Peptides against a protein of PDB entry 3QIS. Designs and how they scored, part 234

Target 1, 334 residues: chain A of PDB entry 3QIS
Amino acid sequence: PSLELSRREFVFENVKFRQLQKEKFQISNNGQVPCHFSFIPKLNDSQYCKPWLRAEPFEGYLEPNETVDISLDVYVSKDSVTILNSGEDKIEDILVLHLDRGKDYFLTISGNYLPSCFGTSLEALCRMKRPIREVPVTKLIDLEEDSFLEKEKSLLQMVPLDEGASERPLQVPKEIWLLVDHLFKYACHQEDLFQTPGMQEELQQIIDCLDTSIPETIPGSNHSVAEALLIFLEALPEPVICYELYQRCLDSAYDPRICRQVISQLPRCHRNVFRYLMAFLRELLKFSEYNSVNANMIATLFTSLLLRPPPNLMARQTPSDRQRAIQFLLGFLL

## One batch from the design tools (peptide; made by RFdiffusion4, then SolubleMPNN)

Design b2_p23_1_s4 (from b2_p23_1, 14 letters changed)
Fold by OpenDDE base, seed 2:
Structure b2_p23_1_s4 (fold): chain B 334 residues (1-334), chain A 23 residues (1-23)
Amino acid sequence: as target 1 above (334 residues)
Amino acid sequence: DEFLKETREKLAKEVEELRKKYS
């Protein structure tokens, strides 16, 4: 069997978080026999492609002189955004299109990724004084390394944060402040806030706005701004409540005094973001007659975002663990 | 909420200074 490919080199320029890009090519059976094709893993890989790439269809059957269109889809989710932001991974791959009893055909994937404040650590964002797209990639790496060291020092209680440093971190990321301050100003009376989905186009505009500027006003509906906050919290490489405190939060869930002590052990930026979000959500709950928001709904929604199990425990989360996590957050909303 | 008010007022100034610096 043999195939003809219309193209073998693909370039994905300006790849962004949550923005789907597609490149199409054709494969044709120019042989005299039917053939089965499939994308196969390379020798050391478990998957035929990186997590941000897919082929559709990834396998199929072709009669002689039959042609099929294959879509190469590039999509950066929360699962790939952090490693692309750091430059640990890149928009580069090699796909192996295997023909049963035939040849291997190599496809080259290349391109560039544009960093996002989504999927960046709270520590790095507190240090980041300009939009992420204006920060040199080398400086993003330095900010993540410095942020890791500051997190560890804060957890160990070793160094009082020198309040006099000329480059003091922000109390909370400017991106979180912009989202929450917009919602506080304009969305407290918004019916079905956090219940109605945003518009996908407006979500992309909000992400691009936060990545490229320090806006006076966030574009889009209150629903889109609210969903952008949820997406931001979900995309964090480490949740607002650090993984190290997860079990202690569950164990303390029914003791409000111990819950407050556990939160006091968070790194400064994480603690400030947690307190800021809880204070905003308590304010939003005062307008429940207008916005239809209640404490149980908010606790259920934000628990999965703020209090995630460590990656090694994610598959083992029980219904009891989820209920304890919800109860932990309820103690800060009431 | 006092913490909400204080944080909003503080960050409003800091963000406005950053906007002016990088605009």
Scores: peptide ipSAE 0.639, ipTM 0.965, DockQ to the pose 0.886
Fold by OpenDDE base, seed 3:
Structure b2_p23_1_s4 (fold): chain B 334 residues (1-334), chain A 23 residues (1-23)
Amino acid sequence: as target 1 above (334 residues)
Amino acid sequence: DEFLKETREKLAKEVEELRKKYS
């Protein structure tokens, strides 16, 4: 069997977080026999493509002289954003289109990724004084490395942060401060806050605004700003409550004093973000008559975002663990 | 809350200084 491909090289320019891009090509069976095609993993890969790429269809049958359109979809989710922001991964791949009893056809995927403050560490964002799109990629790498080292030092309770470091980090990231300060000013009386979805176009505008500028006001509806905060928290490479403290949060869930001690052991930026979010959410709960927000709803929603199980425990989270996690957070909302 | 107020007031100044520097 043999195929003719209309194109073999694909370039995805200016790939952004949560922005779908599509490229299409045709495959034609120019042989005299039916053929089965499939995208197959390379020798050392478990998947036929990187997590941010998809072929549709990824397999199929072609009769003689049949033609099929294949869509190559590039979408950077929360699962790929961190590795692309760090430059650990890139918008580059090679797809292997295999024919049963035929030859392999190689497709080259290339492009560029535009970094986002979404999926960037809290430590890096506290040091990042510019919008992320204005930060050289080399400096983003340095900021993540420095942030990792400072997190590790903070967890080890080693040397007091040398107060003399010329670039003092922000108390909280400017991006999360902008989102929360907007919600505090404008959304406390918003009916169904955190319950009504935002608009996808407004979410993209909010992301682009935070990545490219330091706005005076966040664009979009209060629902879109609220959802953008949820997306931001979900996309964090390390959750607001660091993975290292997850089990201790569960173990302390019914002791409010121990819960506060556990939070005191967070890295400075994580602790500040946690305290800031909890203080905001307690303020929001005072307006429950207007916004229909209650402590159980907020605790349930934010627990999955703030207190995530470590990746090795994700598949093992019990209903009891979830209830303890919710109870832990409730002790800061009430 | 005191922490919320202090954090808002502090970051409002810091963010405004950053906005002026990079705008």
Scores: peptide ipSAE 0.639, ipTM 0.965, DockQ to the pose 0.872
Fold by OpenDDE base, seed 5:
Structure b2_p23_1_s4 (fold): chain B 334 residues (1-334), chain A 23 residues (1-23)
Amino acid sequence: as target 1 above (334 residues)
Amino acid sequence: DEFLKETREKLAKEVEELRKKYS
C-alpha cells in the first residue's frame, strides 16, 4: 500500500488559550490495493499527538484512488495551558501516519503559543504587574520559580512579605480583581448570573483583553464576564484551595471554626483570593431577588472550581465527598 | 463585607497606578 499526501508541514501561528485552529490536508490511495491508515505513537509516547493536537479522522480505510480529508485541530484547553504558558511545552509535534503493511509518513507540526493569564499560578499573577503578553517568556519562568518558593515560605510562615518593597506582590491578581470588580459593579442585578452561558466571541475578547492590557472596563456581557471568572478559576494549575488542604476541608465541612482554621493555612495569595471571592459571592446573595443566585447553586458551582480533588483522588471522589465539599463552601456563603 | 471593600479600594488604586505605568 502507498499514500500521497497533499501536505506534510503545518504551521499554527499565534495559538491562544481556548481558540481552535484547523489545518486540513488530503491523503490519497495511489496504490492498487485498499489500505488502512492510522496515526500511531512515536517509540516513547503513549499518544499519537500532544494533548493540544488532534487528527480527525485519526484512522480509516481507503479504496484504490480514494481520497480523504484529514483535519489537524489545535486547541489549548485548561489541561495544556499551564505547560504552554511556562514554555515547558511548545507548539511543536511530529505525527506518524502509519499504513498497515506499508510505510510511515511523518507530518511536522510547528507554530507559536501566545501566553495567557489563564492557567498561570495565583502566586505568579500576584507578582505580575504587567499584562502577560508584555512579560518576556524568560521572566515568566522566573516568576513561576519564585512563586513556588513564596508558596513554600508562606506555608511555613517563615518570612513576612516586606510591604515596602517595589516588587511586593498584589493582594490578589489584577486579572481576578478586574473580573470580580466588574461583576460587583454591573452584575449584582443580572438575572440568571452564573446560570446563563457567555458568548464564545466575548469570552475570547475578555481573555485577550486581560492578556494584553489592563482595561478600565472588561468588554462583553455580564454573563460572559461571569463565565470568564469560572474559566479562570478552572484553568488555575492549583485550585484556590490548595490540593494539600483538600481532605482537611472535607473533614471540617460541618465545623465552621475548623473550616476557618484550614483556610488560614492557605498561602497568602490563595487565602486572599478565597476571602475575596467568598465576600463577593455573599454580596451577590443579597440581590437574589434580582439575580436568581442562591447559596446552594453558588456552592455547587464553585466547589468544583475552588476545592478540586488532587489528581490522584479524582477517580475516587464519592457523592459524600462532593457533598462535604459543597457544605464546606456553604459555611462561607451563609 | 469589610474585606471586600478594603480589597476593592486597595486594588483599584494599585491597578490604576499600573495602568498609568504601562499604557
Scores: peptide ipSAE 0.641, ipTM 0.965, DockQ to the pose 0.881
Fold by OpenDDE base, seed 4:
Structure b2_p23_1_s4 (fold): chain B 334 residues (1-334), chain A 23 residues (1-23)
Amino acid sequence: as target 1 above (334 residues)
Amino acid sequence: DEFLKETREKLAKEVEELRKKYS
């Protein structure tokens, strides 16, 4: 069996977080026999492509003289954004299109990724004074390394050195502050806040706005700004409550004094973000008559974002653990 | 909430200074 491919080289320019790009090509069976095709893993890979890439269809049958369109979809989710932001991964792949009892055809995927403040650590964002798109990639790496060291020092209760006032980290990331301050100003009376989804186009505009500028006003509806905050928290490489404190949060969930002590042990940036979010959410709950927001809904929603099980424990999360996690957050909302 | 107020007021100034610096 043999195929003709209309194209073998694909370039995805300016790939962004949550922005789908598609490239299409045709495969044609110029043979006299039916062909089964499939994208197959390379020798050392478990998957036929990187997590940000998909072929559709990824397998199929072609009759003699049949042609099928294949879509190559590039989509950077929360699962790939951090690795792409750091430059650890890149928009590069090789796909192997295999024919049963036939040849392998190689497809080259290339392109460039544009970094996002989504999927960047809280520590790095507290240090990042510019929009992320204005920060050289080399400096992003340095900011992550420095942020890791400062996190460790903070956990060890090492007194921060008096870094000069110009290099001092923000108390909270400017991106989180922008989102929350917008919601505080404009969304406290918004009916069904955090219950109504945002518009995908508005979400993309909000992401692009935060990545490229320091806006005076965030674009989009209150629902889109609210969802952008949820997406931001979900995309964090380390959740607002660090993985190391997860079990202690569950164990303390019914003792408000111990809960506060556990939170006091968070790295400075994480602790500030947690306190800021909880303070905002308590303010939002005062307007429950207007926004239909209640403490149980908020605790349930934000628990999965703020208090994630460590990756090694995710598969073991019990309904009791989830209830304790919700109870832990309720102690900061009431 | 005092922490909310203080954080909002502080970051409003810091962000405005950053906006002016990078605009």
Scores: peptide ipSAE 0.640, ipTM 0.965, DockQ to the pose 0.879

Design b2_p23_2_s1 (from b2_p23_2, 10 letters changed)
Fold by OpenDDE base, seed 4:
Structure b2_p23_2_s1 (fold): chain B 334 residues (1-334), chain A 23 residues (1-23)
Amino acid sequence: as target 1 above (334 residues)
Amino acid sequence: DPEFEEFSSELREEVEELREEEE
């Protein structure tokens, strides 16, 4: 069997978080026999492509003189955003289109990624005074490394933050402040806030606004701004409540004094973000007559975002653990 | 919420200072 491919080189320019890009090509069976095609893993790879890439269809049958269109879809989710922001991964791959009892055909994927504040650590964002798109990738790497070292020092209670020599980090990432300040100003009376989904186009504009500071004001509906905050919290490489405190939060869930003591052990930026978000959510609850927001709804929604089980415990989360996690958060909303 | 008012005031000042440093 033999295939003809209309194209073998694909370039995805200016790939962004949550922005789908598609490139299409055609494969044709120029043989006299039916053939099965499939994308196969390279030697030592478990998958035929990187997590941000997909082929559709990834396998199929072609009759003699049959032709099929294949879509190459590039989509950076929360699962790939952090490694692309750091430059650990890149928009580069090689796909192997295998023909059963035939040849392998190689496709080259290339492009560039535009960094996002989504999927960046809270520590790095607190040190980032300018929009992430203005920050050189080399400086982003340095900010993440320095942030990791300070997080570890803060958790170990070893070194008072030497307030002296480096630019003072922000108390909370400017991106979180922009979202929360906007919601407080404009969305406190928004009916069904955090219950109605945002518009995908508006979400992209909000992400681009936070990444570039253009425009000066966050665009889109209150629902889109509210969903952007949820997406931001979901995309964090480390949740607002660090994984190491997860079990202690569950164990303390019915003792409000111990809950506050557990939160006091968070890294400074994580602790500030947690307190700021809880204070904001308590403000929203004052407007419950207008926004239909209640403490149980908010606790249920934000618990999954703020208090994630460590990856090793994800598969073991019990209904009791989920209820304890909700109860932990309720102790800060009431 | 006193804690929200305090955070909102301090964070506004911090972000306004950053904008003045960029102009």
Scores: peptide ipSAE 0.421, ipTM 0.906, DockQ to the pose 0.642
Fold by OpenDDE base, seed 1:
Structure b2_p23_2_s1 (fold): chain B 334 residues (1-334), chain A 23 residues (1-23)
Amino acid sequence: as target 1 above (334 residues)
Amino acid sequence: DPEFEEFSSELREEVEELREEEE
């Protein structure tokens, strides 16, 4: 069997978080026999491609003189955004298109990723005084390393924050403040807030706006701004409640005094974000007659975002653990 | 919420300063 490929080199320029890019190519059976094609893993890989890439179809049959279109889809989800922001991963891959009893055909994937404030740590964002697209990639790496060290120092209570350093971190990331301040100003009376989905185009505009500027007003509907806040919290590499405190939150869920003590042990930025978000959500609850927001709905929604189980416990989360996690957040909303 | 008003005032000042540094 043999194939002819219309293209073997693919360049994905300006890849962004949650922005789907597609490149298409044709494969043609120029042989005299039917062939089965499949994308196969390289010798050391478990998958035929990186997590941000897919081929569709990834396998199939071609009759003699048959042609099929293959789509190469590049999509940076929450699962790939952090490693692309840090430059640990890049928009580069090699796909192996295998023919049964035939040859391997290599496809080269290349491109560039544009960093996002989405999927960046709270600690790095508190230090980031400019939009992330203005920050040199080298400085992003340094900010992530410094952010990790400051998280560890804060957890260990080792360093009194020397308030005198000229580069005082923000109390909360500017991106979170921009989202929350917009929602407070314009969305408190929005019917079905956090219940109605945003528009995908508006979400992309909001992400691009936060990545490139410090806007006076966020573009899009209140629903899109609300969903952007949820996406932001979901994309955090470390959830607002650090994984180290997850079990203690569950164990304390019915003791409001212990819950407050657990939150007091968060790193400064995580603690401030948690308190700011809870204070905002308590404000939204005052407008429940207008926005249809209630404490149980909000606690259920934000629990999955703020109080994520550690990766080793994800598969073991019981309905009881979820209820304890919800009860933990309810103690800050009521 | 007094905690929300406090955060909102401080963070507004911090972000307005960042905008003035941009011009």
Scores: peptide ipSAE 0.588, ipTM 0.950, DockQ to the pose 0.864
Fold by OpenDDE base, seed 3:
Structure b2_p23_2_s1 (fold): chain B 334 residues (1-334), chain A 23 residues (1-23)
Amino acid sequence: as target 1 above (334 residues)
Amino acid sequence: DPEFEEFSSELREEVEELREEEE
């Protein structure tokens, strides 16, 4: 069996978080026998492609002289954004199109990724005084390394924060402040806030705006700005409540004094973001008559974002653990 | 919320300083 491919090299320029790109090519059976094709893993890979790439169809049968269109879809989700922002991964892959009892055909995927404040650590964002698209990639790497070291020092309580570092970090990432300040000013009276989804085009505009500028006003509807805050919190590589404190939050969920002590042990940026978000949500709850927002809804929504189980425990989360996590958050909303 | 007003005022000042450093 043999195939003819219309193209073997694909370039995905300016790949962004949550922006789907598609490239298409044709495969033709120029042989005299039916053939089965499939994308197969390379040697030592578990998957035929990286998590941000998909082929559709990824397998199929071709009769003699049959042609099929294959779509190569590039989509950076929350699961791929962090490794692309850090430069640990890149928009580069090799696909192996296997023909049963035939030869392999190699496809080269290349391109560039544009970094996002979405999927960047809270520690790095507190040090990032400029929009992420203005920050040199070398400085982004240094900011993530420094942020990891500062988090580790803070958790170990071994070194007082060297207050002598020439650039004082922000108390909260400017991107979170921009989202929350906008919601406080314009969305407190918004009916069904955090219950109505935003528009995908507006979400992309909000992301691009936060990645490229320090806007006075965020574009889009209050629903899109609210959803952008949820997406931001969901995309964080480390949740607002660090994984190391997850179990202690559950264990303290019915003691408000212990809950406050657990939060006091968060790294400074995480602690400030948590307190700021809780203070904002308490303000939002004062307008419950207008926005239809209640403490149980907010606690249920934000618990999954702020208090995530560590990856090793995610598959083991019980309904009791989820109730304790909600109860922990309720102690800051009431 | 007094804690929200305090955070909001301090963070506003911090972000306004970042905008002045841009001009």
Scores: peptide ipSAE 0.599, ipTM 0.952, DockQ to the pose 0.823
Fold by OpenDDE base, seed 5:
Structure b2_p23_2_s1 (fold): chain B 334 residues (1-334), chain A 23 residues (1-23)
Amino acid sequence: as target 1 above (334 residues)
Amino acid sequence: DPEFEEFSSELREEVEELREEEE
């Protein structure tokens, strides 16, 4: 069997978080026999492509002289954003299109990724005084390395060395402040806040705005700004409540005094973000008659974002564990 | 919320300083 491919080189320019890009090509059976095609893993790979890439269809049959369109879809989700922001991964891949009893055809994927504040650590964002698109990639790597060291120092209760000319980190990432300050000013009376989804175009504008500027006002509807905050919290490489404290939060869920002691052990940036968000959510609850926001809804929504189970425990989360996690947050909302 | 007012005031000052560094 043999195939003809209309294209073998694909370039995805300016790939952004949550922005789908598509490139299409045709494959044609120029042989005299039916052929089965499939994308196959390279040597030492478990998957035929990187997590941000997909082929559709990824397999199929072609009769003689049949042609099929294949879509190459590039989409950076929460699962790929962190490794692309750090430059650990890049918009580069090689796809192997295999024919049963035939040849392999290589497709080259290339492009560039534009970093996002979404999927960046709280510690790095607290040090990032400029929009992430203005920060050199080399400095982003240094900020992530320094963020890891600060997290470790904070968990060990090491006194921050007054290390020299390092600029004082922000108490909370400016991106979180921009979102929360906007919601407090404009969305306290918004009916169905955090219950109505935002618009995808507005979400992209909000992400691009936070990545490229320090705006006076966030663009888009209150629903889109509210959803952008949820997306931001979901995309964090580590949840606002660090994985190391997850079990202690569950164990303390019915003792408000112990809950506050557990939160006091968070790294400074995580602790400040947690307190700021809880204080904001308590403000929203004062407007429950207007915004339809109640403590049970908010605790249920934010528990999955702020108090995520460690990856090794995620498959074992019981309904009891989820209820304890909700109860833990309720102790800060009531 | 007193804690929200404190954070909001301090973070506003910090972000306004970052905008002045841009001009």
Scores: peptide ipSAE 0.595, ipTM 0.952, DockQ to the pose 0.837

